# Peptides against a protein of PDB entry 3OGK, part 50

Target 1, 307 residues: chain A of PDB entry 3OGK
Amino acid sequence: ATPDRLSRRFPNLRSLKLKGKPRAAMFNLIPENWGGYVTPWVTEISNNLRQLKSVHFRRMIVSDLDLDRLAKARADDLETLKLDKCSGFTTDGLLSIVTHCRKIKTLLMEESSFSEKDGKWLHELAQHNTSLEVLNFYMTEFAKISPKDLETIARNCRSLVSVKVGDFEILELVGFFKAAANLEEFCGGSLNEDIGMPEKYMNLVFPRKLCRLGLSYMGPNEMPILFPFAAQIRKLDLLYALLETEDHCTLIQKCPNLEVLETRNVIGDRGLEVLAQYCKQLKRLRIERGADEQGMEDEEGLVSQRG

## One batch from the design tools (peptide; made by RFdiffusion4, then SolubleMPNN)

Design b1_p12_7_s2 (from b1_p12_7, 6 letters changed)
Fold by OpenDDE base, seed 2:
Structure b1_p12_7_s2 (fold): chain B 307 residues (1-307), chain A 12 residues (1-12)
Amino acid sequence: as target 1 above (307 residues)
Amino acid sequence: SALREARRRLAE
């Protein structure tokens, strides 16, 4: 489809999702500059799609200029922007979005590649937005944003229900968790093992409604922090947890209401057996091959046809 | 860790 054809056919379009690069790009088979520029689409959005409130770009090239144009064109009418596995922009583009789109409800840049110039975009979002429901920069690396701004967002955005972040130290998010009273989903962060302080995270308090969770680098020593509310967990993302087969078994047994599990081969056939035994409400299971599992001799760490 | 590095590469 072409932008012109889309606007002519659907002048009252409210939601648009565009996909650019094929999945083959994930295997480095296609250069990052292959194409899939959003520019012509942004132009069309600006000129002809006056009711558009939701934009989802997946695997596309997005420049700061594109984001600036989009931001100014849609302004407070833009409720959702998802930059899903996109590239080509910097944090200046994000700043433009949050500056002009003051009522944005969903902002996603999960797995996007970008140049980080500063943390102003998150600060601006914190200072002016009260509408945010979903914030997702999972699988990204921000070094210049402040956890304090995230806390401010949580305090000001009372409808905030899902937050996925990069490698924030979890202890720096204590204030955020306290403020995010309605948070149901959290993914990301960074749990850092400290041999000298094994109970470093034991007093961490999570939002009371939290039921979808994926803590990055969570090991067996940190896993017990979930036990107090494990029964209310509906979704677990363990793809980036540092749990062995036995750890999976331990955790799964404590999550009888688990509906969605994402993990690696390390769960093993044993873990799958435990899952089947204890998680009767399971709806979706995703098992990926972990890079760290290559060469592991532990037979239990492999999922076979028996699982 | 290898996992952390892998995650970082996915974000690039």
Scores: peptide ipSAE 0.026, ipTM 0.697, DockQ to the pose 0.210
Fold by OpenDDE base, seed 3:
Formats: sequence, structure tokens, C-alpha cells
Structure b1_p12_7_s2 (fold): chain B 307 residues (1-307), chain A 12 residues (1-12)
Amino acid sequence: as target 1 above (307 residues)
Amino acid sequence: SALREARRRLAE
């Protein structure tokens, strides 16, 4: 389809999702120029799609100029922007979006590659937005943003329900979790094992409504931090957890209300049996191949056709 | 970064 055909057929379009070329791997392994340019679509949005409030670009090339044009064209009418596995922009483009779209509810840049100039975009968002419901920069690398700004967002955005982040140390997010009273979903962060302080995460207080969770690098020593609220967990992302088969079994048994599980082959047939036994409300199961599949001596850590 | 590399390995 072409942009002009879309606008002619659907001049009152509210939501648009565009997909570029399929990618075989994570964003950092894909050529920069792989995918379609959003430029002609942004032009069409600006001129002819004046009721558009939701934009989702997947595997597209997006420039700062594209983001600036989109931001100015839609302004406070833009409620959702998803830059899903996109590339070509810098944090200046993000700054333009949050500056002009002050009522944005969903901002996603999951698995996008970009040039980071500063952390101003998150600061601007923290200073002026009170509408945010979903913030997702999962699987990104931001080194210049502040956990304090994330805390400010949580304090000011009372409808904030889902936050996915990159490589923040979890202990730096204590203030954020305290402020995010209505948070239901959290993914990302970084759990860093400290042999000298094995219990450094045990005093973490999570939001009371938290039920969808994916903590990066969670090992068996950190896993017990979930036990107090495991019964209310509905979704687990264990793709980047450091759990063995037995650890999976332990955790799954404590999550009887689990609806969605994402994990790796390490769950094994044994883990799947436990899942079937204890998680009767399971709706979706995603099992990815992991690095452990090639190196594991444990036969239980492999999902077979039997499972 | 080390974190990105670790995530990549886990996703393979």
C-alpha cells in the first residue's frame, strides 16, 4: 500500500501500524538501512490523516526530522507512538515528541537503535506529562537518562500502569516503585549479584498491583523477592532470567494465576509438566532458544516434543 | 555494552 491510497480510503483513520522488512536478529545485528523509511508516511499523516492518534512503526527507518514533523503535526492529539525495532533517530527526535505531544499516553521504543545525545527527552517528559500510561524502552541502551526522572513520571502520571526499561540497576528504582502506585507491569532493569551482599535485593518493595513482571538477570538467589506476591502474578518474562529447570519449577508452583509465560528451553519437559499442573489459567506460552541449549549437560533443560 | 551482549547471548 502507498500513503496516498491509505488517506484516500480512510481519511478518518485513528490508528496506523506500519511494518518494515523482517529482521533475523536483534536491532544491533541488523544493517542500519534495513527496512522502509517512514518519511512519506509522516508527510501523509501531516497533510491528510488529521484524526490519527496512534502510530506504530515496526522495523522502520525513522529520522529526527520525521519525528519532529510528526510531533508538530499531531501535537496533543498524538496519544500513542511506538517505535518498535526502529533505527535512524537520536534522542533529539524523542525530545521533539515529548515536547510537542504533552498528552501522550503510550511511548515505546523497544529494541530500537538510536544515537544518545543526552537525557533531556526523559526529563522533559517528567516535567510536563501527566497522561502517560505506558512507557517502554525495553532492550535499549540509555546511559544518560536519570532514574529520578522516571520517579517523577511515576509521581505525576497517576494512570501509569506499564513501564519497561533498559539496564537500570534495580536498587536505583526504589523511589520509582514507591511512587508508581498503580503500576501493573514492569520489565527490564538489572539485577547484579553481589557475593558480599547476597540479600541486597530482599528489601525491595514492589507496587501493590504488580502482576506482569520480567526482571533481567534474575537468578535463584534473587527469585525469592517475588514470592510474597507470586500468587498475583499473571505474566512472567523469564527470557533473560538466569534460572535453571528446578528454579522454573519452584517459581511456577508459586504462580497459580499465571496467564502468560515467556522463557527459554531451560524450562525443560519437567518445567512444562509443572506448568500444566499448577497454572490452569495459562493462555500463552512462548519458549525461545537460549544459549544454554548448546552448553547444558542437564537433559531436563531441553524441551522435547513430549512436553 | 556488556548488558547488551549478555541479552544477545541469551536470545540466541
Scores: peptide ipSAE 0.026, ipTM 0.701, DockQ to the pose 0.233
Fold by OpenDDE base, seed 1:
Structure b1_p12_7_s2 (fold): chain B 307 residues (1-307), chain A 12 residues (1-12)
Amino acid sequence: as target 1 above (307 residues)
Amino acid sequence: SALREARRRLAE
């Protein structure tokens, strides 16, 4: 498809999703003529797609200039921007988006690669946005953004229901969790094991409506923090958890309303049996092969045809 | 980054 063909055929388009090359093709291996750059599409959006409110770029090259043009063209009409596994931009581009698109509801940059210049984009978002529902920079690294800005966002955006973050220390997000009264989903953060303080995180208070969760680096010592609300958990992302087979069994037994589980092969046949026994509402199961577990598999921690 | 790589190792 070409941008001009799209606008001619659908001048009133409200939602656009563009996909770049598959994962096997890295961004630097994409020929210019393949259409991996969003530039021609942003030009078309700016000129001819005046009702567009949702933009999703997946595995595409996005420059700061592209983001700036998009931001200015759509302004407060832009409700959703997803930079899904994109590259080529800096935090200046993000700053432009949040500066001009003050009513944005969904902002995603999950697994995107970018140059971080400063934390101004998140600060600007915190200062001016009250519409945000979904914020997702999962599996990214921001060293220059402030947890306080995230807290401010939670306080000001009453409809905020889903937040996925990078490597924030979970204890720095206490204020955020207290402010995010309507939060239903949280993924990311960083649980840092302290041998001297095994209960370091035990006093964490999560939002009352939290039911979709994926805490990064959660081990068996941290897992009990979920027990008070485990019965209301509907989705668990354990891909980046540090749980063994037995830990999976323990947690799963406490989540009878689980609908979605994402985990690694470490769950094993035993974990799958427990899952089948206790989680009767399960709708989706994703099991990934952990690279760190390859070659160290035992009978218990291996998913076979039995599971 | 180190974090991204660590997560990738866990998931892939």
Scores: peptide ipSAE 0.030, ipTM 0.733, DockQ to the pose 0.211; fails the geometry check
Fold by OpenDDE base, seed 5:
Structure b1_p12_7_s2 (fold): chain B 307 residues (1-307), chain A 12 residues (1-12)
Amino acid sequence: as target 1 above (307 residues)
Amino acid sequence: SALREARRRLAE
């Protein structure tokens, strides 16, 4: 489809999702006319799609100018922006979005690549937004943003229900978790093993409604922090956890209400058996091979046709 | 970044 054809057919379009080429192509020299740039679409949105409140770009090239134009064109009417596996922009573009779209409810940059100039975009969001429901910069690296701003967002955005972050040390998010009273989903962060202080995470207090969780680098020493509320967990993302087969079994047994599990091949046939035994409400199971699994000689760490 | 790369590797 072309932008002009879209607007002619659907002038009152409220939600738009565009998919570019596979991410691998984004790292190569891409012809300008392959359709991977959002520029022509942003132009069309600005001019002809005045009812549009939700924009989802997946695997597309997005410039700061594109974001600025989109922000100014839609302003407070923009409720959802998803930059899903996109590239080409900097944090200046994000700043423009949050500056002009002060009623944005969903902001996603998951797996996007960008140039980080500063942390102003998150600060601006913290200072002015009270509408945010979903914030997702999972699988990104923001080194210049402040956990304090994330805490402020949690305090000010009473409808904040889902937050996925990059490489924040979990202990820096204590204030955030305390403020995020209605948070149901959290993914990301960084759990860092400390042999000298093995219990450093045991005093973490999670939001009371938390039921969808994916803590990065969670190992068996950190896993017990989930046990007090494991029964209320509905979704687990263990793709980036550092759990072995037996650890999976231990955790799964404590999650009888689990509906969605994403993990690696390390769960093994044994883990799948335990899953089947204890998680009767399971709706979706995703198992990735994982790069670390190829070298494992442990037969239990592999999913066979039996499982 | 190193963290993103590490996470990506784990997912692959």
Scores: peptide ipSAE 0.030, ipTM 0.728, DockQ to the pose 0.209; fails the geometry check

Design b1_p12_7_s3 (from b1_p12_7, 5 letters changed)
Fold by OpenDDE base, seed 3:
Structure b1_p12_7_s3 (fold): chain B 307 residues (1-307), chain A 12 residues (1-12)
Amino acid sequence: as target 1 above (307 residues)
Amino acid sequence: SALREALEKLRK
């Protein structure tokens, strides 16, 4: 489909999702420039799609100029922007988005690759936005943003229900969790084991409505922090957890209402059996091969394709 | 086989 054909057929389009690079691009078989630039689409949005409130770019090349044009064209009418596994922009582009689109409800940059210049975009968002419902920069490398801005966002955005972040120290997010009273989903952060302080995270207080969770680097020592509300957990992301098979079994047994599980091969056949036994509401299961498990020949933790 | 069995149990 071409941008011009889309606008002619659907001049009142409210939501647009574009997918650029097919999975085959992961094998470097497709040139990076093949149908991957959002520029012609942004031009069409700016000129002819005046009712567009939701934009989702997946695996596309997005420049700061593209973001700036989109931001200015849609302004406060833009409710959703998802830069899903995109590349080519910097934090200047993000700054333009949050500066001009002050009523944005969903902002996603999950797994996007970008150049980080500063943390101004998150600060600007914190200072001016009260509409945010979903903030997602999961699996990104922001080093210059402040957890205090995240706390401010939680305080000001009463409808904030889902937040996914990069490698923030979880203890730095205590204020955020206290402020985010309506938060239902949290993914990311960083749990750092301290041998000298085994109870470092035991006093963490999570939002009361939290039911979708993925804590990065959560080990068996930290896992008990979930037990008080494990029965209300509906979704778990354990892809970046440091749990062994037995740890998986322990946690799964405490989550009878689990609907979605994402984990690694370490769950093993035993973990899957436990899952089947205790999680009768399960709807989706994703099992990935961990990079660390590629080297471990131990057959016991591998979900065999034959199995 | 274990995965298949587990999935079958989940479908019930």
Scores: peptide ipSAE 0.019, ipTM 0.632, DockQ to the pose 0.028; fails the geometry check
Fold by OpenDDE base, seed 5:
Structure b1_p12_7_s3 (fold): chain B 307 residues (1-307), chain A 12 residues (1-12)
Amino acid sequence: as target 1 above (307 residues)
Amino acid sequence: SALREALEKLRK
């Protein structure tokens, strides 16, 4: 499909999702004719899709200019922007989005690659947005943003229900969790093992409605922080957890209401057996082969046809 | 740990 054909056929389009080329092909070497650039689409959105409130770019090349044009064209009418595995922009582009789209409800940059200039975009979002429901920069590398701004967002956005972040130290998010009273989903952060302070995370208080969770680098020592509300958990992302097979079994047994599990092959046949025994509400199971597991000779950490 | 480093590489 071409942008012009789309607008002519669907002038009242409210939601648009565009998929670019596979990420493996996106070495910033994609020829313009491959349709990997959002520019022609942004132009069409700006000119002809005046009812569009939701935009999802997946594996697209997005420039700051594209984001600026989109932001100014849609302004407060833009409710959803998802830059899913995109590249080519900087935090200046994000700043433009949050500056002009003050009623944005969903902002996603999951797995996107970008140049980070500063943390102004998150600060601006914190200062002016009260509408945010979903904030997702999972599996990104922001080093210049402030956890205080995230806390401010949580305080000001009462409808905030899902937040996925990068490598924030979890203890820096204490204020955020306290403020995010309606948060149902949290992914990311960074749990850092400290042999000298094994209980440094034990006093961490999570939002009361939290039921979808994925803590990065969670090991067996940190896992017990979930036990008080494990029965409430409906979705677990363990892809970036540091849990072995037995740890999986321990956690799964405590999550009888689990509906979605995403994990690595380390769960093993044993973990799958435990899952089948204790998680009768399970709807979706995703098992990925971790790069770390290719060299691990742990027979128990493998899912076979028996599982 | 080696595992943590490997996971970080997967995220990039």
Scores: peptide ipSAE 0.018, ipTM 0.515, DockQ to the pose 0.200
Fold by OpenDDE base, seed 4:
Structure b1_p12_7_s3 (fold): chain B 307 residues (1-307), chain A 12 residues (1-12)
Amino acid sequence: as target 1 above (307 residues)
Amino acid sequence: SALREALEKLRK
């Protein structure tokens, strides 16, 4: 599994996925520099993989120089770049990618760790890209990017179908949702409770084709905004929702066409029973432990062996 | 509020 061996064997390779650091790195069980540098791979891509249009780096160390080299080497031939749980780069690297790869269709940096210098990369993407289909910086921390640029992207990229973002205030994305007419999937955002404005989010209008959804910090007060289109929801990400067991039951029973559910232990055995009763098309269920599980007062808010 | 903070920590 060396870059040179790969290029010699598959000079016409169009898609490459590389996995670097083991899962143990998440728990600081190995040094940060244990391995998984993309540099030698980027060099090989630049020199010998001239038909490569899709690159997926998972848990790898990626520098700005690596991204710059990749961007210039593949330019408009690069259709997909996924920096999946990667680290080592800054927003300058992202800027290089979007500047040189103006026909990119998929750009992902989900759960990547980076240094944010500015929001220029998203602005550049907004100004020049019309090809984007998937944009995913879910579970990242961008503080300097503009919701307006996201709106511009939605307006200019008619094939945009999936967008996952960080902690944008949902109300700042109203223009984005209006522009993203073909959007099928949205994850992220931030719902912020306002005691003085309990109906703050009641008039949110979502894209008509939206069927895969995960709103961060959605509580029971905000949950009703989904009810008008709950029947068309096929995938629901509740990992970062603020729903308790009963809230899960309420929402699940309104989603009879649900195929994929991702949630926390808080769903409980009761929620699983409701899920089985109402969601006959369910294909995948993912239940994770939340950080708050130890403090749960509701005994039903825990999945047992019965569930 | 505490739950939100916990989830935020988990996400990071």
Scores: peptide ipSAE 0.015, ipTM 0.482, DockQ to the pose 0.209; fails the geometry check
Fold by OpenDDE base, seed 1:
Structure b1_p12_7_s3 (fold): chain B 307 residues (1-307), chain A 12 residues (1-12)
Amino acid sequence: as target 1 above (307 residues)
Amino acid sequence: SALREALEKLRK
């Protein structure tokens, strides 16, 4: 499809999703004419798609200029922007988006690759946005953003229900969790082991409505922090947790209302049996082969046809 | 630590 054909056929389009080639093909292997750049689409959006409020780019090349043009063209009409596994932009582009699109509800940069210049974009978002419902920069690396800005966002955006972040130290997010009273989903963060303080996270207080969760680097020592609300957990992302088979079994038994589980092969056949026994509402199961589990011969830590 | 490193590689 071409941008001009789309706008002519659907001039009142409200939502647009574009997909590029697989990410492996995006680096130095893409000729300019394959359609991986969003530029021609952004031009068309700016000129002819006056009702567009939702934009989702997946595995595309997005420049700061593209983001700036999009931001200025749609301004407060833009409610959703998803830069899903995209590349080519910097935090300046993000700054333009949050500066001009002050009513944005969903902002996603999950698994995108970008150049980080500063943390101004998140600060600007914190200072002016009250509409956010979903903020997602999961599996990204931001070193210059402030957890205090995230807290401010939580305080000001009362409809904020889903937040996925990079490797913030979880203890730095205490204020955020306290402020995010309506938060239902949280993924990311960083749990850091401290031999001298094995229970340093035990006093962590989560939002009361939290039911979708994925804490990065959560080990068996940290896992008990979930137990008080395990019965209300509906979705678990354990892909980046540091749980063994037995830990999986322990946690799963405490989550009878689990609907979605994402984990690694370490769950094993035993974990799958426990899952089947205790999680009768399970709708989706994703099991990935972790790099740490490649070549492992431990039968309990492997999923076979039995599972 | 080895597991953490492996998981970090998966995230990238």
Scores: peptide ipSAE 0.022, ipTM 0.563, DockQ to the pose 0.199

Design b1_p12_7_s4 (from b1_p12_7, 7 letters changed)
Fold by OpenDDE base, seed 1:
Structure b1_p12_7_s4 (fold): chain B 307 residues (1-307), chain A 12 residues (1-12)
Amino acid sequence: as target 1 above (307 residues)
Amino acid sequence: SALRKAREELAR
């Protein structure tokens, strides 16, 4: 489809999702006319799609100019922007979005690659937005943003329900968790093992409504921090957790209301048996092959046909 | 980054 054909056919379009080619093809093998650039679409949005409030770009090339044009064209009418596995922009583009789209509810840049110039975009968002419901920069590398801005966002955005972040030290997010009273979902962060202080995370207080969770690098020493609210957990992302088979069994037994589990082969047939026994509401199960689990000779920690 | 590599190693 072409942008002009879309606008002519659906002039009152409110939501648009565009998908580019797989990421591997985007960096080295894209002819200019491949359709991987959002530029022609942004032009069409700016000119002809006056009711568009939700934009989702997946695996596309997005420039700062594209973001700036989109931001100015839609302004406070833009409620959702998802830059899903996109590339080509910098934090200046993000700054333009949050500056002009002050009523944005969903901002996603999960797994996008970009050049980080500064943390101004998050600061601007913190200073002016009160509408945010979903913030997701999971699997990104921000080194210049402040956890204090995230805390400010939580304080000001009372409808904030889902936040996924990069590599923030979890202890730096204590203020954020305290402020995010309505938060239901959190993914990311960084749990850093300290041999000298194995229980340094035990005093973490999570939002009372938290039920979807994925803590990066959570090991068996940190896992107990979930136990007080394990019964209310509905979704677990354990893809980046440092849990062995037995740890999975321990945690799963404490999550009888689990609906979605994402984990690695380390769960093993034993973990799957425990899952079947204790998690009767399970709807989705994703098991990935971890590189660290390849070559394991033990029967436990591998998913077989039995599982 | 080290973090990205670690995540990739765990997920792939």
Scores: peptide ipSAE 0.026, ipTM 0.697, DockQ to the pose 0.210
Fold by OpenDDE base, seed 3:
Structure b1_p12_7_s4 (fold): chain B 307 residues (1-307), chain A 12 residues (1-12)
Amino acid sequence: as target 1 above (307 residues)
Amino acid sequence: SALRKAREELAR
């Protein structure tokens, strides 16, 4: 499909999702001359897709100029922007988006690669947005953003239901969690084990509606922080947890309403058996190969054909 | 970042 053909066929298009590297044999959907660049699409959006409120770019090259053009063209009509595994932009592009699209509801940069210049984009978002429902910069490297801005967003955005972040120390997000009264989903953060203060996370208070969770680097010592609300957990992302097979079993037994589990091979056949026994509402299971498998000679930590 | 690398290592 070409941008011009799209706009001619669907002048009232509200949602657009583009994939730069289609895995399915659809190699010819993007003209070779445009490669994986969003530029021609942004031009078409700006000129001819005036009803477009949702844009999702996946595995595409996005420049700051592209973001600036998109931002100015759609302004407060843009409700959703997803830069999913994209590259080529800086935080200046993000700043343009949040500056001009003040009613954005979904902003995603998950697994995108970019140059970070400053944290102004998040600050601007915090200062002016009250519409945000989903914020996702999971698996990104933002070192210059402030957890205080995230707290401000939570305070001001009453409909905020899903937040996925990078490498924030979880204790720095206490204020955020207190403010995010309607938060249902949280992923990311960083749990840092402290031998001298093993209970430093035990007093964490999570939002009451939290039911989808993925805490990075959660180990067995931190896992008990979930127990008070484990029965309401519906989705767990354990891909980046530091849990062994037995730890998985312990946690899974406490999550009878689990619907989605993402984890590594460390769950093992035993963990899968426990999962089957206790999680009767499970709908989706994702098991990834972990790097820890290279070191774990123990067969118990591997998912076999039996499991 | 070190954290992303660590996450990627865990996810691999």
Scores: peptide ipSAE 0.026, ipTM 0.689, DockQ to the pose 0.178
Fold by OpenDDE base, seed 5:
Structure b1_p12_7_s4 (fold): chain B 307 residues (1-307), chain A 12 residues (1-12)
Amino acid sequence: as target 1 above (307 residues)
Amino acid sequence: SALRKAREELAR
């Protein structure tokens, strides 16, 4: 489909999702004439799709100019922007979005690659937005953004229900968690093991409604921080957790209301047995092959037909 | 970042 054909067929389109090339094929060698660039679509959105409030670009090349044009064209009518595994933009583009789209509810840049100039975009979002419901920059590389701005967002956006972040030290997010009273989902962060301070994270207070969780680098020493509210957990992302088979069993037993589990092959047949025994409400199970399991000879750390 | 790379490696 071409942009012009889309607008002619659906002039009142409210939601648009575009998919580019697979990331493995992008190698920054995408021909300019290929549908991998969002530019022609942004032009069409700006000119002809005046009812569009939700835009999802997946695996596309997005420039700052594209974001600026989109921001100015849709302004406060833009409720959702998802830059899903996109590349080609800088934080200046994000700044334009949050500056002009002050009523944005969903902002996603999960797994996107970009040039980071500063943290102004998050600061601007914190200063002016009160509508945000979903903020997702999971698996991104932001080094210049401030946890304080994230806290401010949580304080000002009462409808904030889902936040996924990159490499924030979890302890830097204490203020954020305190402010995010309605938060239901949190993914990312960084748990850093400190052998000298095993209780480093034990005093973390999570939002009371938190039920979907994925803490990066959570090991068995940190896992107990979940136990007080494990019964209310509905979704666990353990893809980036540092849990072994037995740790999985321990945690799963404490999550009887688990509906979605994402983990690695390390869960093993034993973990699957425990899952079947204790998690009767399970709806979705995703098991990925982790790089760390390729060399593990532990039979229990492998999922087979037995599980 | 190192964290992103580590996450990507764990997911592979």
Scores: peptide ipSAE 0.027, ipTM 0.701, DockQ to the pose 0.210
Fold by OpenDDE base, seed 4:
Structure b1_p12_7_s4 (fold): chain B 307 residues (1-307), chain A 12 residues (1-12)
Amino acid sequence: as target 1 above (307 residues)
Amino acid sequence: SALRKAREELAR
């Protein structure tokens, strides 16, 4: 499809999702500059799609100029922007979005590649937005953003229900969790093992409604922080957890209401058996292969034909 | 980023 054809056929379009680069790009089989530029689409949006409130770009090349044009064209009418595995922009582009789109509800940059210039975009969002419901920069690295801004967002955005972040030290998010009273989903952060202080995370207080969770680098020593509310957990993302087979078994037994599990082969056949035994509400199971699995000595640490 | 790379190494 071409942009002009789309606008002619659907002048009242409210939601648009575009996919650019094929999945083969993830294996470096496609040049970085292979097609998939959003520019012609942004031009068409700006000119002819005046009711568009939701934009989702997946695996596309997005420049700061594209973001600036989109931001100015849609302004407060833009409710959702998802830059899903996109590249080509900087934090200046993000700043333009949050500056001009003051009523944005969903902002996603998950797995996008960008140049970080500063943390102004998050600060601007914190200072002026009260509408945000979903913020997702999962699997990104922002070294220049402030956890205080995230806390401010939580305080000001009463409808904030899902937040996925990059590499924030989890202890820096204590204020955020306290402020995010309606938060249902949290992914990311960083749990850092401290041999000298094994219980440094034990006093973390999570939002009362939290039921979808994926803490990065969570090991067996940190896992008990979930136990007080494990019964209310409906979704677990353990892809980036540092749990072995036995740890999976321990945690799964604590989550009888689990509906979605995402994990690695380390769960093993044993973990799958435990899952079947204790999680009768399970709707979706995703198992991915991890790099660490090649060196696993424990035969149960792999999903076989038995599982 | 270093974080993304680390996560990718864990998941892939």
Scores: peptide ipSAE 0.027, ipTM 0.705, DockQ to the pose 0.212

